# Peptides against a protein of PDB entry 5HB3, part 98

Target 1, 150 residues: chain A of PDB entry 5HB3
Amino acid sequence: RQMQDRCMSEYNQRIRNAPEGSIDPFRMACYKIIGRCDLSNRSLDGLQTDVNDWIWLQFNLARETDRSLELAGESYGLAELQASIREIGLKHFPKTAAEDTNGSFGMFFYLQILAGMFEQAIAYLYPFSYVDAVHFAIALTYYGLLRPVD

## One batch from the design tools (peptide; made by RFdiffusion4, then SolubleMPNN)

Design b1_p23_5_s4 (from b1_p23_5, 15 letters changed)
Fold by OpenDDE base, seed 4:
Structure b1_p23_5_s4 (fold): chain B 150 residues (1-150), chain A 23 residues (1-23)
Amino acid sequence: as target 1 above (150 residues)
Amino acid sequence: MTEKQIKEAHEKGQEWLEELRKQ
């Protein structure tokens, strides 16, 4: 898209050439979001963002596009997002109920659900809240999103 | 799991974001 190309050009130009302190972080955020610029850096620099903003950005930037039309460094799809979520889970979220001090398991469950990692999400949730896991499993199965094992 | 519980999880789970930003 012409607009995306323009965004990319301006983004790169500003990152490289803009005087220190002159970069409008909101403008740069627009370039990143609209133009999907610099997908290796999936953050909004200079902005006060929370977890929801981060989540939104990750999923917004993730696109299943024809990778042949994209630069290698600009490819970011569902598979990459799922991989990132797995890594985040391994590093930052409780693996067992005993490790859960703040109830953060729900966030990781949420991330997995959003990423379509339904089987993994249910498997993860089960030891923390088996009742909820069962309810979600039923719902996901109803919609054909969960592949139950016989 | 209620919407409230999910929201609370979001609020309580802010710590990992800071850690991610440091990486």
Scores: peptide ipSAE 0.079, ipTM 0.642, DockQ to the pose 0.095
Fold by OpenDDE base, seed 2:
Structure b1_p23_5_s4 (fold): chain B 150 residues (1-150), chain A 23 residues (1-23)
Amino acid sequence: as target 1 above (150 residues)
Amino acid sequence: MTEKQIKEAHEKGQEWLEELRKQ
């Protein structure tokens, strides 16, 4: 708790008072991750990151907390992450095989699997790769993660 | 889906990352 408070204090102070470009982006990243500062902005500014870094950050910042202890606007759990992934899917990924031009459907499938959106993931993959969808469905069902319906 | 396919998906999927950073 004390460390988090210190991180938040330093983070806010630097954002408000530090000259532009003078802040070590790695330090700011540490404050964000450890202190969970400004959860409305889930990116690491000033750092060159890839998709894996983004994914890692989203899941790292996601925490299941007691709502009664949450500050307004600073709640971010699995449900919010899943909602974000849904929105990302709607905006950036093909909805049908006919729309797929670069094979990016696999990434969205992957994101949904990581987020525990198993039914949605299988449903999404099915029109793109029937064989893969069936294999994943079998595996997920075997482990009790998928509830098949007739 | 193989590990290779997942890797290829990651490589191809880098283009949408810029839009994600705006969130």
Scores: peptide ipSAE 0.076, ipTM 0.644, DockQ to the pose 0.071
Fold by OpenDDE base, seed 1:
Structure b1_p23_5_s4 (fold): chain B 150 residues (1-150), chain A 23 residues (1-23)
Amino acid sequence: as target 1 above (150 residues)
Amino acid sequence: MTEKQIKEAHEKGQEWLEELRKQ
């Protein structure tokens, strides 16, 4: 906690008071990751990142911590991440096979799986790839991650 | 879904990520 508090203090001080262009983006990234600073902005500003980096960051920042210990409005857990993924899906991914132009449905399926949204993931995949959906459903059921309807 | 398909999905993921960053 002491380290976290220090990171938060340094992050806030720098973001508010540092001259433009003087902030090391890697240092700020460290503060964000370790201190979970400014959770409303879940990106690494000033850094070139790819989709894997983005995914990693989202899941790294998502913590089931005591919300009472966080500033009001800065709670970010699995539920919030799942909500974000749902929103991303609605905005940026195909809803039907007819809308799929580049095969991006697989990425959204992947995101849902990572977030533990197994039922939704299978339901989403089904119209795009029936065979794959069935295979994943079988596997997820085998491991007790998918709850079949009786 | 094959590993190749997942990889391709990641490679294409940069396109929508750029759109996400615009929000």
Scores: peptide ipSAE 0.070, ipTM 0.645, DockQ to the pose 0.083
Fold by OpenDDE base, seed 5:
Formats: C-alpha cells, sequence, structure tokens
Structure b1_p23_5_s4 (fold): chain B 150 residues (1-150), chain A 23 residues (1-23)
C-alpha cells in the first residue's frame, strides 16, 4: 500500500508539475504499472511501444481487485479490457475477408483469445479461416472454454 | 495457419495501434 501510494503520488506530482522534457518516461511507466495510476490512459507516453507492449500493458493493468483497495476511483478489470477489445475490433479490424488487406484479422482473433472472449473469437475467425476456426473451436470445447450451442 | 497469420499481422500491421493512440 505504501509503495502504491508513493507511486501514485510521484506520478501525479510529475505529470502535473514536472518541467517539459524532464519526465523520464520509463519511470512514469513504472509508476503507472505498479501504482496503477491514471488507468483511463492505458498507454506508455513517451515510449516507443509495439503491439506486444500494448497488449502486455492492457493485461497487466487489468486486474480483478477490490475497488476498495484502489487508491484512485478508477478500476480496470477483465470486463473492461474485454469491452476495450470489442471497441478496438469495431474500429480498427476488418469485419470481413474483403476488408482484410494485411491479414490483421489474426491479430484481433489473438486479442480476443487472450481476453477469454472465445465464442466471439471463433465467430470472428470463421469467415476468415473456416478450418482454423473449427480447429480452435474443437480445442476450446475440449478444454471446456467454449460453450457450444446445443 | 492462424498462427502464421497472427505472426504476420504482428510483423506487418501496427497501423491499428497507431490509430488507437490517436484516439
Amino acid sequence: as target 1 above (150 residues)
Amino acid sequence: MTEKQIKEAHEKGQEWLEELRKQ
């Protein structure tokens, strides 16, 4: 708790009062991750991050914790992450094979799988790759992760 | 293979991430 409080304090202090160009983005990233600061901004500002970094950050910030333990009134759990992924899908990923120009459908499928959105992931993958969708569906069903419709 | 396609998407397509950052 004390460490988290310190992180939050330092984060807020720096973001508000630090002179321009004086903020170490890595330090700020540490504060954000450890202190769960400013969960409304789930990005690492000032850092060159790739897709993997972004994914990692989202899932690390998404925690099923008691809100009472959060210093800030902000909460971010799996449900919120799943909602975010849905929104990302709607905005940034192809809906049909015809819209897919670079094979990015696989990335969105991957995101959904990581987030436990198995039914949606399979449904999404199906029009892009029938065979793969079926294979994943079988596997997910076998492990009790997919709820097939009777 | 979906795995291969996912990998290719990681390598080739980060435009959505850039667009996401703009939001």
Scores: peptide ipSAE 0.079, ipTM 0.650, DockQ to the pose 0.083

Design b1_p23_6_s1 (from b1_p23_6, 8 letters changed)
Fold by OpenDDE base, seed 1:
Structure b1_p23_6_s1 (fold): chain B 150 residues (1-150), chain A 23 residues (1-23)
Amino acid sequence: as target 1 above (150 residues)
Amino acid sequence: SELPEKLLPQAYKLGAELVEARK
């Protein structure tokens, strides 16, 4: 909490004195992760990152906390992450097997699973790989994450 | 935020690999 408060203080001071884009990218990352600052920008521009870094960041920023209890005044929860993933799916991933030219459906399936979108993930995977969808459905059911339909 | 365009190729590859690894 002390670190978060310090990050907020420093961030607020800097944004008042200089354009947001002038903040060091590494420092910005710290402000975002620790201080929960500027959550409207959930990317780390200016840093060399890969898809794993991006995913890691999104999940770290997606705090499961009551917004009223957020110290930074900004909140980004699982619901917002799920909304973002849906949007990403609409823009960047195939909707049907006929649209799949590079086998990228697996990534979107994976993102949905990570975000707890289990039913949607299985439904999405089914037309691409029936066998895989069934196996994952069984597994999710086994762990109590998916309710079997009677 | 949206997945940056520059990361899409890697994301596609990773997704494909994940699916194949489960088979």
Scores: peptide ipSAE 0.030, ipTM 0.660, DockQ to the pose 0.755
Fold by OpenDDE base, seed 3:
Structure b1_p23_6_s1 (fold): chain B 150 residues (1-150), chain A 23 residues (1-23)
Amino acid sequence: as target 1 above (150 residues)
Amino acid sequence: SELPEKLLPQAYKLGAELVEARK
C-alpha cells in the first residue's frame, strides 16, 4: 500500500505538471500495474508489446477487489474483462466456420477460456471443431468448470 | 478495452498455430 500511495502521489503530480505524453513509458506501466492509476486506459503506450503482453496486462489489471478499498477509486473486474473479450470476438474474430480463413478462431477460443467463459468458449468452438469441443467439454465438466447440461 | 489493431496479425497467427499444434 505504501508503494501504491507513492505511485498515486507521483502520478497525480506528473499528470498535472508534466507535458502530455512526457511520462516515461516504463514508469507509466508501474503506475498502471502497481498504482492502479488511470485504468480507463489499458494499454502501454510507448512500449513495444506483443499479444502475450497485452493478454498478461488485461488479466493483471482485472482484480476482484472492492473499489472502495482502492486508492485510485478505479477497478476492473472479471466481468468487465469478459465483456471486453466478447466485444473483441464480435469485432475481430470469425463468428462461424464459414468466416474462418486461417484458423484464427483458436485465439478467440483461447481468450474465452482464459477469461473463464467456458460455456461460451465450447459453444463457439463447436462449429469449428466438433471433436475438440467435445473433448474440452468433457474435461471442463470433469473439473467442475462447465455447468451441467439441462 | 479492445485488442490493438497492430496486434491482430500476431493474434491471428498465434491462434492458427495453437489450432495446428493440436492436430
Scores: peptide ipSAE 0.222, ipTM 0.819, DockQ to the pose 0.860
Fold by OpenDDE base, seed 2:
Structure b1_p23_6_s1 (fold): chain B 150 residues (1-150), chain A 23 residues (1-23)
Amino acid sequence: as target 1 above (150 residues)
Amino acid sequence: SELPEKLLPQAYKLGAELVEARK
């Protein structure tokens, strides 16, 4: 808690006093991850990141900390991450096999799985790859992650 | 659970494109 408060204080001071873009991107990343500063901006500007880095960041920011325990910081949890993934899916990914020109459905399936959206992931995958959807459904059921529809 | 191997290259490519598009 004390470290987080210090990070927030430093972050606020630097944002107010430093020219825009002058702050070390790695330091900014530390403030976001450790200090949970400015969680509304979930991108790491100035860093060369790939999709894995982005996903890793989203999961690290999505702490299951009870909002009640986060006294002074912005909260971004799993629910917000799932909402973001849904929004990304609606905007950037094919909804049907007919819309899929580049096989991009796999990425959205992957994002949903990572976010624990198992039922939605399987439902999404089904029209693109029936066999794969069935295999994943069986596997997820075996591990108790998929709720069977009565 | 691992993504099917056939989907991984496409997923990575698309993911990289999405990250770049957000920049």
Scores: peptide ipSAE 0.020, ipTM 0.503, DockQ to the pose 0.112
Fold by OpenDDE base, seed 5:
Structure b1_p23_6_s1 (fold): chain B 150 residues (1-150), chain A 23 residues (1-23)
Amino acid sequence: as target 1 above (150 residues)
Amino acid sequence: SELPEKLLPQAYKLGAELVEARK
């Protein structure tokens, strides 16, 4: 908490005093990850990153914290991440097998699994590969992660 | 945050690789 507070303090100071976009990208990353600063912008445009880095960042920024306790910090929890993933799916990934090109559905399935959206992930996967969907459903049920369908 | 458009090709590729790896 002390370190986080320090980061937030420095961030606020720099935002006030520095020209827009002049903050070192690596420092900005530290402010975001440690200080939870400016989470509305969850990209690191000043850094050379790939999709794995992006995924890593999103999940690291997703923290389950009581907003009431985060007095000065921004909150971004699992629910917000799941919402973001849903939106990504709607915009960028196939909705049906007929729309699929080159197995791109796999990434969206992967993202949903990572975000704990198990029921949705299985439902999504089924029209693309019913065999895989069934196998994953069995596995997830075995581990108590999949809720029974009424 | 949204997935940057510049990363979509890589994302699609990784998805495809995941699918192929399971075959």
Scores: peptide ipSAE 0.324, ipTM 0.865, DockQ to the pose 0.874; fails the geometry check

Design b1_p23_6_s2 (from b1_p23_6, 9 letters changed)
Fold by OpenDDE base, seed 3:
Structure b1_p23_6_s2 (fold): chain B 150 residues (1-150), chain A 23 residues (1-23)
Amino acid sequence: as target 1 above (150 residues)
Amino acid sequence: SELPDSLLPQAEKLGAEIVEALK
């Protein structure tokens, strides 16, 4: 908590006084991750990152707003993340088996599972791999995570 | 939040790896 407060305080001071691009990228990353500052920009500009870093960041920044008000003025929850993943799927990943190239559908399936979009994930996987979709459906049902789809 | 275009090839590769791991 103390570190978060410090990061937020420094961020507020620097963002008001520093020109764009003058803040150290690593420091900016700390402000974002620890201080939850500027959550509208869910990227780490100026740093070498890979897809794993991106995934990690999206899910770590997505937190449910409890009754307690966050110190940060901005909130980013699971619902917003799920909406973002839906948009990513529509834009970047195959919609049918005919559009699939080298199993790229696996990524969108994975993102949906991580985001708790189980029904949608199974429905998406079904046309690509019938057997796998059925197996996952059985497993998710066993754990009480899958609801019947109308 | 958008997936940066620069990461798309990596995302596709990771997807392929996931599919292979499930076989």
Scores: peptide ipSAE 0.385, ipTM 0.903, DockQ to the pose 0.844
Fold by OpenDDE base, seed 1:
Structure b1_p23_6_s2 (fold): chain B 150 residues (1-150), chain A 23 residues (1-23)
Amino acid sequence: as target 1 above (150 residues)
Amino acid sequence: SELPDSLLPQAEKLGAEIVEALK
């Protein structure tokens, strides 16, 4: 909390006193991750990042905190992340097996699994790979993450 | 946030790798 408060204080001071984009990218990353500052922009523009970094960032910013406890007043939790993943899927990934060309559906499946969207992930995978979908369904059920269909 | 277009090729590649790992 102390670190978060410090980050928020520094962020507010710098935003007021510095030109936009003049803050060190690494410091900006700290303000976002620790201070939960400016969560409307969940990219690190000044840093060289790959897709793994992007994934990591999205999930680290998506904290399950009570809105009342968020110092920045900006709420970004699991629900918002899940909504974002749904939108990403609709925009960038195949919707049917016929649309798949190179197995890119695996990425959207992966994102859904990471976000705890298990039922949706299995349903999505099913038309691409029946066997894999069944295997995952069995595994998820075993671990109590998927409810058996009665 | 949206997935940047610049990362789409990497995302697709990662997807393909995941699919291969499932085989």
Scores: peptide ipSAE 0.389, ipTM 0.904, DockQ to the pose 0.871
Fold by OpenDDE base, seed 5:
Structure b1_p23_6_s2 (fold): chain B 150 residues (1-150), chain A 23 residues (1-23)
Amino acid sequence: as target 1 above (150 residues)
Amino acid sequence: SELPDSLLPQAEKLGAEIVEALK
């Protein structure tokens, strides 16, 4: 808590006093990750990152913080992350098997699974791979993660 | 948060790898 408060204080001070773009990208990353500062921008500008880094960042920033304790006016939790993933899917990934190109559907399936969107993930996978969808459905049910639909 | 267009090829590649791993 003390460290987070300090990060937020420093971030606010630097944003107000420092010229735009003058803040060290690594320091900015620390403010985002530890201080949860400026969560509206969920990218690490000025750093060389790949898709794995992007995924890691999205999930690390998506923390359920008690809304009452978030000094930051915007809460970014699992629900917001799930909404973002849904939007990403609609924009960038195939909706049907006919639209599939080189197995790109696997990425959207993976993101949905990571975000706990199990029912949606299975429903999405089904038209691309019936067998895999059934296998995952069985496994998820076994672990109590998938609600049996009557 | 949007997936940057610059990362889309990497995302697609990762997707393909996942699909291959499931086979």
Scores: peptide ipSAE 0.389, ipTM 0.905, DockQ to the pose 0.885; fails the geometry check
Fold by OpenDDE base, seed 4:
Structure b1_p23_6_s2 (fold): chain B 150 residues (1-150), chain A 23 residues (1-23)
Amino acid sequence: as target 1 above (150 residues)
Amino acid sequence: SELPDSLLPQAEKLGAEIVEALK
C-alpha cells in the first residue's frame, strides 16, 4: 500500500508538470502496474511489446475490488476483462468455421479459457473442432470447472 | 481494453500455434 500511495503521488505530480511524452516508459509502466494509475489505458506506450506482453498486462491489471475502496477511484475486474474479451472476439476473430482461414480461432478460445469463460469457450470451439471441444469439456467437468447439462 | 491492430498478426499466429498444439 505504501508503494501504491507513492506511485499515485508521483504520477499525479508528473502528469501535471512534465511535458507530454517525457516520462520514462518503464516508470510509467510501474505507475500503472503497481500504483494502478490510469487503468483506462491498459497499454504500455513507448515499450516494445508483443501479444504475450499484452495478455499478461490485461490479466495483471484486473482486480476484484470495489471501486469505492480503490485509492485511484478506478476499478477493473474480471467482469470488465471478460467483456473486453467478448468484444475482441466479435471484432477480430472468426464467428463460424466457414470464416476461419488460418486457425486464428485458437486465440479467441485461449483468451476465453484464461478469463474463466469455460462454457463460452467450449461452445465457441465446438464448430471448429468437435473432438477438441469434447476433450476439453470432459477435462473441465472432471476438475469442476464446467457444469454438465442434466 | 482493445487489442491493438498492430498485434493482430501476432495474435493470429499464436492462435494457429494453439490449434497445432491441440492436434
Scores: peptide ipSAE 0.387, ipTM 0.904, DockQ to the pose 0.878

Design b1_p23_6_s3 (from b1_p23_6, 9 letters changed)
Fold by OpenDDE base, seed 2:
Structure b1_p23_6_s3 (fold): chain B 150 residues (1-150), chain A 23 residues (1-23)
Amino acid sequence: as target 1 above (150 residues)
Amino acid sequence: SELPDSLLPQAEALGAQIVEALR
């Protein structure tokens, strides 16, 4: 907490005194990840990132914390992440097997699984690969992560 | 948060890799 408070204090001071874009991108990343500063911008501007970095960032910023205890007033949790993933799916990924041309559905399946959207992930995968969907459903059920569908 | 358009090709490639791993 002390580190977080210090990061927030430093961030607030710098954003007030520094021109836009003058803050070291790595320092900015630290303020975001550690200090939970400016969570409305969940990108690492000025850094060369790949899709893995993006995924990592989204999930690391989506911490399940007691919102009442967050000093920053900004909250980004699992629910918000799940909502974002749904929107990403709607925008960028195939809805049906007929729309799939390159296996990109695997990415949306993966994101849903990572975000704990198990029922949706299985339902989504089924028209693309029903065997795999069934296998995942069995496994997830075994671990108590998937509720039985009546 | 949106997936940047610049990362779409990588996302698709990763998807393809996942699909291949399932086969």
Scores: peptide ipSAE 0.462, ipTM 0.923, DockQ to the pose 0.867
Fold by OpenDDE base, seed 4:
Structure b1_p23_6_s3 (fold): chain B 150 residues (1-150), chain A 23 residues (1-23)
Amino acid sequence: as target 1 above (150 residues)
Amino acid sequence: SELPDSLLPQAEALGAQIVEALR
């Protein structure tokens, strides 16, 4: 908590006083990740990041913090992350098996699983790979993560 | 949060790898 408060204080001071682009990108990343500063911008500008880094960042920023405890006034939790993943899916990934050319559906399936969207993930995977969808459904049911439809 | 367009090719490639790993 003390570290977070310090990060927020430093971030606010620097963003007001520093010229644009003068802040070290790594320092900015620390303010964002540790201090949860400026969560509206969930990118690490000025850093060379790959898709794995992007995924990692999204999940680390999506903390279930009570809005009352977030000093920054911005709440970003699992629900918001799930909504974002839905939007990403609609925009960038195949909706049907006929639209898939290179197996890109695997990414959207993966994101949904990571975000705990199990029912949606299985439903999405089913038209692309029946066998895999059934296998995952069985496994998820066994672990109590998927409720069988009565 | 939007997936940057610059990362889309990487995302697609990762998807393909995941699918291959499941086969």
Scores: peptide ipSAE 0.462, ipTM 0.923, DockQ to the pose 0.882
Fold by OpenDDE base, seed 3:
Structure b1_p23_6_s3 (fold): chain B 150 residues (1-150), chain A 23 residues (1-23)
Amino acid sequence: as target 1 above (150 residues)
Amino acid sequence: SELPDSLLPQAEALGAQIVEALR
């Protein structure tokens, strides 16, 4: 917490006093990850990152709301992440098997699973692979992660 | 949060790898 507070203080000071883009990207990353500063921009600008880094960052920055409200000036939790993933799916991934050309549906399925969107993930996977969807549904139900549809 | 367009090809490739791993 002390380190986080220091990061926030330094971030605010530098953002106010430094020209835009003059802050070292690695330092900015520290402010974002440790200090949870400027979580509205959940990217590491100025750094060479890949999709794995992006995924890691999204989930790393997503904290429980209660903790985020207590320790950070901005709240970003699982619910917000789930909403973002829904939007990403609508924009970038196939909605039907006919739209899939290269198996990109696997990515959206994966993101939904990671985000705990199990019911939606299974429903999404079904038209692409009903067998796999059923198998995942059985497994998720066994572990108490899938809720019955009323 | 948005998925940057620059990462979309990588995301699609990762998806394909996941699907392949499930087969």
Scores: peptide ipSAE 0.464, ipTM 0.923, DockQ to the pose 0.864
Fold by OpenDDE base, seed 1:
Structure b1_p23_6_s3 (fold): chain B 150 residues (1-150), chain A 23 residues (1-23)
Amino acid sequence: as target 1 above (150 residues)
Amino acid sequence: SELPDSLLPQAEALGAQIVEALR
């Protein structure tokens, strides 16, 4: 993509010539999102963001592209995103109903659904809410997203 | 990437909202 090439070129030039943090945060965001620059740092420093922005960013950066076609030379796709979500779940969210105090399990369930981790999401939700897990399982099966044997 | 600690309260709150919406 021409725009991506331009972003990469500009990013490389600015990183070489500009002090760290001197680049406009919005421009930096464009370099990351469009140019796929520096994907190891999936944050938007200098911008006021909330959890929704964070979610949006993670999924926008997690493009499923062929590594050979990735202009930035960095690969961050669905598999990497799913791995990250698994780690986030292990670190920050309840593993059992007994550990849940405020319904925070809903966030991890939501992230797994967004990432296409449907079987894992249902399995995770089940001990917290049997009824909800069954309802989602039925719905996902209806749409062909859930494997019946799992 | 990791979920920043600063966003964890928001994440938990969003989780609670999701749970409530499912009920």
Scores: peptide ipSAE 0.460, ipTM 0.922, DockQ to the pose 0.866

Design b1_p23_6_s4 (from b1_p23_6, 6 letters changed)
Fold by OpenDDE base, seed 4:
Structure b1_p23_6_s4 (fold): chain B 150 residues (1-150), chain A 23 residues (1-23)
Amino acid sequence: as target 1 above (150 residues)
Amino acid sequence: SELPDSLLPQAYALGAEIVAALK
């Protein structure tokens, strides 16, 4: 908490006084990740990042707790992340097996699983790979992450 | 939040790897 508060304080001070783009990109990343500053922009400017870094960032910026428990000035919880993942899926990934290109559906499935969207993930995977969808459904049910169907 | 277009090729490739691992 102390570190977060300090980051927020420093960020606010620096953005007011520093020229645009003058802040060290790594320092900016710290303000973003630890201080949760400017969560509307979930990218790290000035850093070379790949898709794995992007995924990591999205989930670290999100909080699994309710908004009421968020101590940061800006709230970005699991619900917002899940909504973002849904939009990404609709925009960038195949909706049917006929639209699939070289297994790209695997990424959207993966994102949904990471975001705890288990029912949606299984439903999405099913038309692409019946066997895998069933296996995941069984496993998720076993661990109490998927409710059994009536 | 939006997945940058510049990362789409990587995302698709990662998807393919995931699918390959499941087979």
Scores: peptide ipSAE 0.499, ipTM 0.930, DockQ to the pose 0.833
Fold by OpenDDE base, seed 3:
Structure b1_p23_6_s4 (fold): chain B 150 residues (1-150), chain A 23 residues (1-23)
Amino acid sequence: as target 1 above (150 residues)
Amino acid sequence: SELPDSLLPQAYALGAEIVAALK
């Protein structure tokens, strides 16, 4: 918490006094990850990152905590993350097997699973791979993660 | 939060790897 408080304090000071883009990208990353500052921008500007870094960041910024106990000025939870994943899917990933390019659907399936969107993930996978969708459905049901269809 | 366009190729490639791993 002490480190978080320091980050928040420094961020507030710098954002008020520093020109846009003048803050050290690594320092900004610390403010983002540790201080949870400016969670509306869930990107690490000025740093060379890959897709794995992006995934890691999204999930680490998301918190499944009581909002009243959130130490940061901004809150970003699982619900917001799930909404973001849905939007990403609609925008960037195939809806049907005919639209698939070299298995890109796997990424959206993966993101949905990571985000706990199990029913949606299975439904999405089904038209691409019936067999795999059924197998995952069985497994998820076994672990109590998938609700039976009414 | 948006997935940056610059990461889309990597995302698609990762998807392909995932699919390959499932086979």
Scores: peptide ipSAE 0.500, ipTM 0.930, DockQ to the pose 0.842
Fold by OpenDDE base, seed 2:
Structure b1_p23_6_s4 (fold): chain B 150 residues (1-150), chain A 23 residues (1-23)
Amino acid sequence: as target 1 above (150 residues)
Amino acid sequence: SELPDSLLPQAYALGAEIVAALK
């Protein structure tokens, strides 16, 4: 808490006093990841990142913070992440097997699984690979992660 | 948060790798 408060204080001070874009990108990343500052911007500007970095960032920023302790009015939790993933899927990934090119559906499936969207992930995977979907469903059910459809 | 367009090729490639691993 003390560290977070300090980060927020420093961030606010720097944002107020520093010209736009003058803050070290790595420092900015620290403020975002550790201090949870300016979570509305979930990109690391000025850093060369790949898709894995992007994924990592999204999930690390989506921390279950006790809403009561988040002094910053900006809450980014699992629900928001799940919503973002849904939007990404709708925008960038195939909706049907006929639209699939080179297995791109695997990424959206993966993102849904990572985000705990198990039912949706299985439902999505089924038209692309029903065997895999069934196997995954069995596994998830075994671990209590998939609710049996009554 | 939107997936940057610049990362789409990588995302698709990663998807293909995942699919290949399932196979």
Scores: peptide ipSAE 0.500, ipTM 0.930, DockQ to the pose 0.866
Fold by OpenDDE base, seed 1:
Structure b1_p23_6_s4 (fold): chain B 150 residues (1-150), chain A 23 residues (1-23)
Amino acid sequence: as target 1 above (150 residues)
Amino acid sequence: SELPDSLLPQAYALGAEIVAALK
């Protein structure tokens, strides 16, 4: 809490006193991750990152907490993350097996699983790999993450 | 935020790896 408050304070001060985009990328990353500042931009511009870093960032910026308990001025929770993943899926990943190229569907499946979108993930995987979808469905059901259909 | 276009190739490659691991 103390660190978060300090980051927010410093961020606000710098936003007021520094030209736009002049903040050090690493410092900006700290303000975003710790201070939860400017969550509308969930990228680390000026830093060289890979897809794993991107995934990590998205989930670390998300907070699965009540909005009323959010200490930051901006709220970004699981619901917003899930919405973002849905949009990413619609935009960048195959909708049907016929559209798939070299197993790219696996990424969207993975993102959905990470975001707790289990039912949607299984439904998405099914037309690409029936066997895998069934196996995951069984596993998720076993762990209580997926409710079985009667 | 959206997945940057620059990361799409990596994302697709990771997808392929995941699929390969499942089979």
Scores: peptide ipSAE 0.491, ipTM 0.928, DockQ to the pose 0.864

